# Ledger of designs, part 274: peptides against a protein of PDB entry 3S8F

Target 1, 157 residues: chain A of PDB entry 3S8F
Amino acid sequence: VLTLFVAVPSLMTAFTVAASLEFAGRLRGGRGLFGWIRALPWDNPAFVAPVLGLLGFIPGGAGGIVNASFTLDYVVHNTAWVPGHFHLQVASLVTLTAMGSLYWLLPNLTGKPISDAQRRLGLAVVWLWFLGMMIMAVGLHWAGLLNVPRRAYIAQV
Target 2, 166 residues: chain B of PDB entry 3S8F
Amino acid sequence: DEHKAHKAILAYEKGWLAFSLAMLFVFIALIAYTLATHTAGVIPAGKLERVDPTTVRQEGPWADPAQAVVQTGPNQYTVYVLAFAFGYQPNPIEVPQGAEIVFKITSPDVIHGFHVEGTNINVEVLPGEVSTVRYTFKRPGEYRIICNQYCGLGHQNMFGTIVVKE

## One batch from the design tools (peptide; made by RFdiffusion4, then SolubleMPNN)

Design b2_p26_4_s2 (from b2_p26_4, 14 letters changed)
Fold by OpenDDE base, seed 2:
Structure b2_p26_4_s2 (fold): chain B 157 residues (1-157), chain C 166 residues (1-166), chain A 26 residues (1-26)
Amino acid sequence: as target 1 above (157 residues)
Amino acid sequence: as target 2 above (166 residues)
Amino acid sequence: SLADAFTELVETLPALGAELREALLA
């Protein structure tokens, strides 16, 4: 009950963040239903990383509701579903946000902007990280739904 | 400036709400599909029952593995299972095909898992608490019990067997 | 409340799934 109650303000926050991104994109010249997305600074790893984290957090948050549901948790509890959820929440959102924060923080602390090579490498890192994390998370969730147990080296499936 | 920006942002929230709702329905549909295809007739009791883990091996229905399977009615059984470091008792658990089985599972030591392969029986077993699960095995054969909660160095080898007889 | 509505929605899914399963297997 508490988790579901917290889900409401969390959703509002998510919508606000999304709205802010849309507004920012439109301020940058984006038009139309999706044109604002293209206008966002996708060339900056400090921006891309946390945004990808947020994207990963969406299914993770939905999974949180599932895990908090008594009847649904019975299906997924202590299966591969759970680590799949963790990897979305921690290894995706938290980790990517941390990465993004560093891409902003370090240049500001040192007073030196990142080089173009570093920028490109950073973009590659966060995109590859996100891709790998999504593959693993989808696999773990799928395995969990197939009743693959957590913390076991063997499974019937 | 801040006021104008804030007002403008609010205008976009309606669209994102709609999108979020759509995604929510997609997730709900996926969950519904999963439940429809993966339910296996397990009925959790959801009943809170406590026992003393320090004496559960010496007295009570879990004390004697030979008496763990109790017929409670026609084609109805209660099985008192202990999950311990590192195994299950009784082992094997022998039950008849088609009978309604009520598993009463507890632990004398640490937290364990009770995951029966081929079924949706999957409960966490806490010392001092009794987990209750009802299930009817429709197919005869052997069903492996797996511990899916880390319980120590022997966790990976903690297995049991349910033998369903015709 | 909205929280209650979400709770109801989530908690009813297993029952709906069971019904659907029975319908598909009939």
Scores: peptide ipSAE 0.000, ipTM 0.679, DockQ to the pose 0.056
Fold by OpenDDE base, seed 1:
Structure b2_p26_4_s2 (fold): chain B 157 residues (1-157), chain C 166 residues (1-166), chain A 26 residues (1-26)
Amino acid sequence: as target 1 above (157 residues)
Amino acid sequence: as target 2 above (166 residues)
Amino acid sequence: SLADAFTELVETLPALGAELREALLA
């Protein structure tokens, strides 16, 4: 019962981050309900990577609530559903944030910006990573609902 | 504009921090209350049944595979299953179609999984604890039991079979 | 374009490494 209260701080964090992004976008000239999103620095992989991670984290967080539910966990526990959840939480958010941090850290450490070609390559990398992770996560969740077991090389379906 | 924005952000952050701190104390209080009032722990599945994993193979209902399937009533059976490194006992488990089966599953060694293909039976099996699952097989045939919890070098080959007879 | 970006990245790695080393050991 008390486990689900973890959703409260998580949501608080989510809204705080979203608010920070909105402020940043508005400071960059974005106006209106959604115009601030377009004003964000989507040309910078150091920004795009962690934001994509956050987007993947949203369904992962929803899944976390499911996984923490006694009755629902009975269905999904030790199935492919669980790795699907992990890939959204760790392999998406954490990994993409780490990638983004690298794109920020190296230029700052060296005192030199990355080249435009490197920037474009970085954008391609993080977008492709995100796409691949979403495909994998959806597949794993789907397989889990079909009762494909975790930690097994065989399944009925 | 930037100064005003920073001021607004700071106010927002202070508000959330204050709320977070308040909620922290609430959570701590709730945890303390739960621990104080639930000395036996919260068991959502009901009564926790325990066994001695060191003797479960030697005595009791799990000791003899030939006596593992016990008829407890008309069209009702209890099956005492051991999950061990690396297999299940009895194997195969033979039960009649349409009967209400209560599986009592435990382990003499390490944690295992008990996943029955074609069913919603999927439980962790812990040494010292008895997992209880109730199920009625509507279709005759063979159902494979898969270990879905890593249990050692032979984990990937740990399978059992339930044979449902007409 | 991606191939060019990759080539540029690979060719700049030694210099980047040297700069990183100097930055970390300064």
Scores: peptide ipSAE 0.006, ipTM 0.727, DockQ to the pose 0.009
Fold by OpenDDE base, seed 5:
Parts: sequence; structure tokens; C-alpha cells
Structure b2_p26_4_s2 (fold): chain B 157 residues (1-157), chain C 166 residues (1-166), chain A 26 residues (1-26)
Amino acid sequence: as target 1 above (157 residues)
Amino acid sequence: as target 2 above (166 residues)
Amino acid sequence: SLADAFTELVETLPALGAELREALLA
């Protein structure tokens, strides 16, 4: 009940951020249902990182509701599903947001803008991190559904 | 310009808030659907039962592994299992195929896991509390018990076996 | 766009590897 309670404001916050992104994209010339996404600054790792984190947080958040359900938890509790959920929430959203924040913070702290090479490197890091995290998360969730136990080095499957 | 921006932001926020509310109902519906269609996967706990972890090894139904399997009916058994650092008793647990087995699991020391491979039996075992799980083994053979809750230095090697006999 | 950014990243990966040292020092 408590988790579901906090899920409501979390969803509202997430979609409020999405609303801001849509508005920004439309101001940048994006049109249609999805054109605003294309108009966002995908060339900036400080932008891309937290957005990718948010994308990873969507299935993670849905999983949080599953984990909070006493009925559904019988299926996933103490299986590889749980680490999969954690990696979407912490290692994806939180970590990518932190990474993205650094691409904004460090230039401001040093007074020097990031070079084009640093920008490209940042994009590579963020996208590779996201890809790897999604592969791991999907694998862990899948393994969890196959009843692979958490905190064990051996499983039937 | 500021007013225009404010109005636009408000419109988009309202739309996305409506979407968020819709998603909330979708998740509730999904939970309800899963509950309705996957009830067989639920292992409901019985009434809360407590024991003294400091004496559970010396007296009571968990004290003697040789007497841990108790026939309670023609095709019904109760198995009193201890999860401890670092193993299970009795080990192996021998039960007949097709019988309804009620596992009464507790711990004399720390929290352990009781995960039986090939089944949906997966519970945490708390000292001072008895976990009750009901299961019927349809297939004979060996089922490995895995501790999936960290319990100390020997956690990774904490295994048991259930032998289901024809 | 997301797709364009990803494409650009893939196309620049070899160059990024070669420029790694300079990127860190710039």
C-alpha cells in the first residue's frame, strides 16, 4: 500500500517532466504526436543521459508496482527479477541522471565548455551504458520469471 | 510571451497528468487481471505461528529430524523443516508422490531462504516465526532446496534436497 | 533526433576511440 501510494506522485512527476520535454520539443519546431521528440537536443549528453534513464525507469516503475503487489510478488520475490528491477531504478535512472548532470556541472565548475570530442565521448558512454543496462535488466527479469533464484550462483535453468 | 508559454505548459501538463492517471488505472487493471488468472501461483500463508528460536532445536516437532515427517492423513503429511546456518534438516526430506505436503519451516538462528527448484515454493524463513507452505509433488525425483536470502559466510553452499518417491 | 544521434554515434565510434586521449585532456 505504501509503495503504491508513493507510485502516484512519482508517475505524476515523471509525466510532468515528459510534458516539459514535449513543450520544449514543440518550441524547437517539432510537430505532430512524435515530432517533438525528434526536435529535442539529442546531441547533448547532459540531455540524453537523464532521458535514457527515464526510459529505463518506465519498465522499472511498472515492475515496482508488481513487486509491491503481495499477489504478484509470489512470482518474482527473491528471484533474479528483483536485481533486474534495482538495476533499472538505480543503475539506470539514478546513475544516468548523475552522469548527465556531470556533463552539465563540470563545464560550469571549470568555466570551460566541453569540447566536441568530449561531447561525442559523452554520447557514446551514455548510449553504451543504457544499452548494456537494458540487456542486463531484460536478462535478469527474464531469468526471474523462469524462477532463477536471487543470491545464488546455481539455478535449474 | 511569458503568458503564452505558461498557457502552453499548462495544456501539456494537463494532458500528461491525464495520461498518468490513465496509466494508474491500467496498472490496477493489470494487477486485477493477474490476480484473477494466476491464482494457482499464489501460496497463501496460514495463520501467523511463532516459536522460540532458542529452544526449537531441543524440544518440539523440529527437534528430531528423524521424526520431522508426520503423516496427518491417508495422503497428507506435515514436514517440520529447520533452515539453519548452513543447511536444512531433515536432509534429505523424503515424501511420497501425489501427497499433500504441508511444510512448517522455521530457523533457530538467522533469516534464511527456502526456495525449492521446480516448484513455486519460495519463502523467507524468520527466526521465531513458522512459515507454512502447502504443496503436492506430482513428479517423483529430487528437488533442490536453495537458500536465496543471505545468511552468512556459508550462504552460497546452503542447499537441501527433497526426495519425492513413487 | 534520437535516431540521428544514435546513427551519428555509431559512425563516429572508431574516431572516438582514436580521439579518446585527446577528449580526456581537452
Scores: peptide ipSAE 0.018, ipTM 0.697, DockQ to the pose 0.014
Fold by OpenDDE base, seed 3:
Structure b2_p26_4_s2 (fold): chain B 157 residues (1-157), chain C 166 residues (1-166), chain A 26 residues (1-26)
Amino acid sequence: as target 1 above (157 residues)
Amino acid sequence: as target 2 above (166 residues)
Amino acid sequence: SLADAFTELVETLPALGAELREALLA
């Protein structure tokens, strides 16, 4: 239990980001408990990408706690659960953040704003990426719980 | 204006921080609940045991696959298993149904996995350490051993078999 | 079956991997 205190800084960071999003949404005119979410710039792939990454990171983080738990790790270790976990961490958060950063960086590097078509394409890319990652991650986690081994091409189930 | 914004941010941060702490306690509680209610099924491991991986093939209980299965009691066996690149020995491992089997698993070379399909046996095997897993096979048949830790070019083809006899 | 074919394919990978390793280290 004591080792789980390591999660405190991570949670603080995560929820601080959430606080920043709430503040931003409210600055953009969002009101109420959830209205601030709608007010966020969902038309900007540079924003949407990392936010979707964060959303994927939440269950991944929860999984991290599971993986760090001595007894619970016995169940999931070296099963498909593990790749499911890091696909939420790396392939979702990190990758989407990188993608989002690119959507911000390219206009700055070129000195030209992205076209509307490029913007729409970017949105499509990040949403499809997120959707695919979520499907895969759920599948991997489920398979892991069914004792499908990691790093093996075959399973009994 | 900046001060007002700063205060607002701090207020939100405090709220989310409180939420964070609350969630932490929820997670801890869930873990505690799981531990309290679902402690069964964990395969007992023995005390940390060391072995010299450089000599494990030449001398000791792992040296002769023909003597790997040792009856230690009327319905108890110890099986000395080597996980190596790329296979297991003995292979197959033959054990009787209903007997308590203590697997003593080690590696002479690199880290391997020991994942027995149809069971909750899933351990990493480290050179220099002996992994101890206790299990009782209730159903006869063949159980495949899968290496689930990458161990080299032949990793994906590293399989073993446990044959549980009636 | 498709499963058998896939298994056969995967089981050839160690040999291919070895060849690749040798090629890379040559």
Scores: peptide ipSAE 0.000, ipTM 0.718, DockQ to the pose 0.019

Design b2_p26_4_s3 (from b2_p26_4, 14 letters changed)
Fold by OpenDDE base, seed 4:
Structure b2_p26_4_s3 (fold): chain B 157 residues (1-157), chain C 166 residues (1-166), chain A 26 residues (1-26)
Amino acid sequence: as target 1 above (157 residues)
Amino acid sequence: as target 2 above (166 residues)
Amino acid sequence: SLADAFTQLVEDLPALGKELREALLA
């Protein structure tokens, strides 16, 4: 129970980022409860990538609560569930954030803007990466719930 | 205007923070509910028990595989299991169907896993500590033990067998 | 009890998963 209080600063950070996104969307003309989302710059891979990472982080964070629970961790510990969890955290959030950072950083470092073709390719890459990670993560979590062991080449199922 | 933007950001942050806190309390409530059910349907673990990994093979209940299965009561057994590089002892572990089995598992060398296929038995085995898990096998047959914690070059081949007799 | 029901559910998950796969591939 006490370990779960680690979720407090994490949630505060996550929803502070969400607040920043809402503010940005509203500044860009978005209105209403959800209109601000559509107003965000979805044509910029430097923006889309980390946001998709955040979306992947949501189920990953929820899984973190499970993993931190003594009783629930007994079910999922050292199963495929664990790789599923950190693929959402590392291979999704961290990796996509890194990708997004590069899409912003490289043009600024070189002084050359990315071409439209590079922009479109970047969007395709981050969306496909996100999709692939979601499929893999769902599969790993599912396998984990089916008691597929971690670090083993065989399973009963 | 920076001041207006700052105030707006604070307003949104307050809203999302409130949502965050609400979610936190939901999670706490769920955990509290889980705790209220006592075991949440998982196999109970025993209290922390310590052993000397340097002598566990020479003396004590793990020293003789032939004496590893101890009947502690009517239809109750304690099985002292060693997980080592790279296998388990005793192997096979023979227990009767329907009996309450308390596994006392430790390691003389490195950290191993003790994952019994077909069951929810899944514990890490640490040198110097005893992992305790209670289980009753309802079906006779062979149950494979898998090491799910990397323990060295032979990790992938580290298997054991539990034989449940009718 | 709820704990027993949960235990039973968890123990049945692998079998249920196998059945689902077989049904989907049939």
Scores: peptide ipSAE 0.006, ipTM 0.718, DockQ to the pose 0.213
Fold by OpenDDE base, seed 2:
Structure b2_p26_4_s3 (fold): chain B 157 residues (1-157), chain C 166 residues (1-166), chain A 26 residues (1-26)
Amino acid sequence: as target 1 above (157 residues)
Amino acid sequence: as target 2 above (166 residues)
Amino acid sequence: SLADAFTQLVEDLPALGKELREALLA
């Protein structure tokens, strides 16, 4: 009940954010159906991190609906699927948003802009984090579908 | 000016909503696929059944492990299983190959898991409630039961065995 | 200034972290 209650506002928010991103991209000179994406500030880790988090949240959100469905939950409950879902929601979206926030917050608090080297390093960090998180999440979901149990140190598969 | 911006954003929102409607059908298809491929062989049976966890060990069908396997019909059995800290009873659970087995599982203490390796039998066991699962073992051999719900200090060592006889 | 104070805090984080680690392991 709570999941579905949260899911509807979350979806509305997601589409609103997507609309805002498209609008921003078009204001930055992006044209066409997908050109606005390229026009977004992908050179800024403060932007890239939370956007990557949002991307990870999409499959995680779908998983949330699965977990909340009684028939589907029977398949995935207490399997590695569940940790996979959590890592997408918390360790990707929340964590990457926090990382991105730091790249904005610290320069503003200190009054010192980040160097180009720091910017590039920041981009590397958030992209590598996202990549690693996606690998782990895919692995956990896959293992879950193969009936690998949660909270157990052994599995038949 | 601000009104124009809001109107433009609203237009994009409508587009994204249309996209979401298209994706709805994809999600329905995925649900159908998951159900078709991952639920075969396991059927939840029965209505919500309650028991007293404080007396389940002393009286009733779970009280005697030697009487836990009950033949209810031709090639049909009911198995009354206790999940407890830290193990299962009866252990092993012996059932015939090809027989329709109805597991009636409950707990006398805390919440446990009942995950049978090699099958898609996977349920939580709550004290005071009876979990019912229907399954037919097609292959003879030993199937390990794993607790996949943390239940205390000995959780990691809580195992059982189902022996399927030819 | 406030900006200077925050700058100093950020620069001191490694040292503070080391002190915290040592305190926790004592």
Scores: peptide ipSAE 0.012, ipTM 0.692, DockQ to the pose 0.010
Fold by OpenDDE base, seed 3:
Structure b2_p26_4_s3 (fold): chain B 157 residues (1-157), chain C 166 residues (1-166), chain A 26 residues (1-26)
Amino acid sequence: as target 1 above (157 residues)
Amino acid sequence: as target 2 above (166 residues)
Amino acid sequence: SLADAFTQLVEDLPALGKELREALLA
């Protein structure tokens, strides 16, 4: 129970970010319970990338709670589950945030906006990255639950 | 305008904060439910036991692989296993089918893994500590032990075998 | 080109999302 209190600040932070997104979406004309999501600038890879990272971070965060749970950790520890968790936390959130940051930073450094072609390419990159990462992460988590060991090239399954 | 925006943001934050707390309780409930309905095989761990890794090879129950399997009861055995760079001893570990096996595992050098395929046995082995795992093999055959904790250049080849005899 | 294919995929995602939503509500 006390361990789960550690999750409170993280959840507060995560949902504060969500609150910011909702506010932004509503400022952009989004209405209703979910309309604000559609109103967000999904045509900007600098926005899409970190948001997709956040989406990947949600199940990763849930997995963090599992990994921090003594009894549940015994099931998943040193299995493919752990790399799956990493790919959601680092290879998704951190990496996509970095990608998004570059899409914002480079135009500012050069003093020139990215071309439409570059924008579309950027969108393709981040969406494909996210999709691939989600597929791999789900696979790793699933394999982990099947007791596929971490740091081994061989498994019974 | 800025003041209005600030108030709006605070309102959303409060809402999401409440949601976050609600979700926290949901997660706690799910964990509690999982624990309450947990049917996976329980491998009891022994009390914290320490050993000197510098002498474990020279003296004590881990010193002689030939004496590693100790019958402690009619259908009970204790197996003293060393995980080392890069292998396990004894190897193979021979145990009878249906017997309650208590594995006492330690390391003389670095941290290793002890992952037995086909079972839920999966523990880290720390020098200076004894990992205790209790398991009963219901099926005869060979079970591979895999090191799932990186332990050096030979990590990928560090395997052992448990032979369960009828 | 491959880039065009990827771009097309991204552009089709909203439609796919809509289909998924409809399927879930079905």
Scores: peptide ipSAE 0.010, ipTM 0.726, DockQ to the pose 0.016
Fold by OpenDDE base, seed 5:
Structure b2_p26_4_s3 (fold): chain B 157 residues (1-157), chain C 166 residues (1-166), chain A 26 residues (1-26)
Amino acid sequence: as target 1 above (157 residues)
Amino acid sequence: as target 2 above (166 residues)
Amino acid sequence: SLADAFTQLVEDLPALGKELREALLA
């Protein structure tokens, strides 16, 4: 119930950010329905990380609504589905946002821009993190739907 | 320049806000669809029933594991199960195949889980409350009960067994 | 491509290591 109360403002916030990204992409020369996406600064890990986090948050947010459903929760509660949801929300969005923040914060704190090598390493890190999180999250959600229990080392399947 | 940017951003925000609202309705529709097509996972809950966890071991239907399985009809049984640190009683739980089983589960100590493998039975067990689950075992054999709620140092080893007899 | 990016990263590892060392010592 409480989750549903915050669902609307959360979605509004998320899509407001998306609106800003679309605007920025169009300012950078992007055209068409999806061209603005390509125009975004994908070469900057400080940008890529939180965006990837947001992308992971989308299915996680949808899952949050499922988890908040009194009826649907019977299927997923205390199964591997739940930690799958958590890893999308916390280990993906929050963590990637934090990682991205570091790529902005450290150069500003030190007064030194990151090198090209550091930039490329940063991109590799955040993309690999995202990929790993998606694999794990999909696996956990799938396992949860197969009734694999949470907080147990054993399962029938 | 700033004014122009503000106006443009506002226009995009309005569009995306409309999209967000549409998505909310989509999610509601998906929930409704899931409920309509995937009801097998739903466990009907009975009325809230309370019990004194401090006396549940000494008196009442949970006190004697030998009397835990009660036949309530020709093909109906009620099983009074205790989830405790760290196990279940009775253990094993013996029930006949094809019978309607009503599990009445409670705890004398802390919160536990009651997850029966191969079934949709998956409930939390709270001290002072009785969890009610209705299920009919179609296949004979052994079904493992797993505690899926942290309950202490022995949580990982807390298992039970339901034996379904032909 | 991603493959190219990793190739470049490997080639830049010595420089990256040097920069890291310098940053830690600064």
Scores: peptide ipSAE 0.012, ipTM 0.699, DockQ to the pose 0.011; fails the geometry check

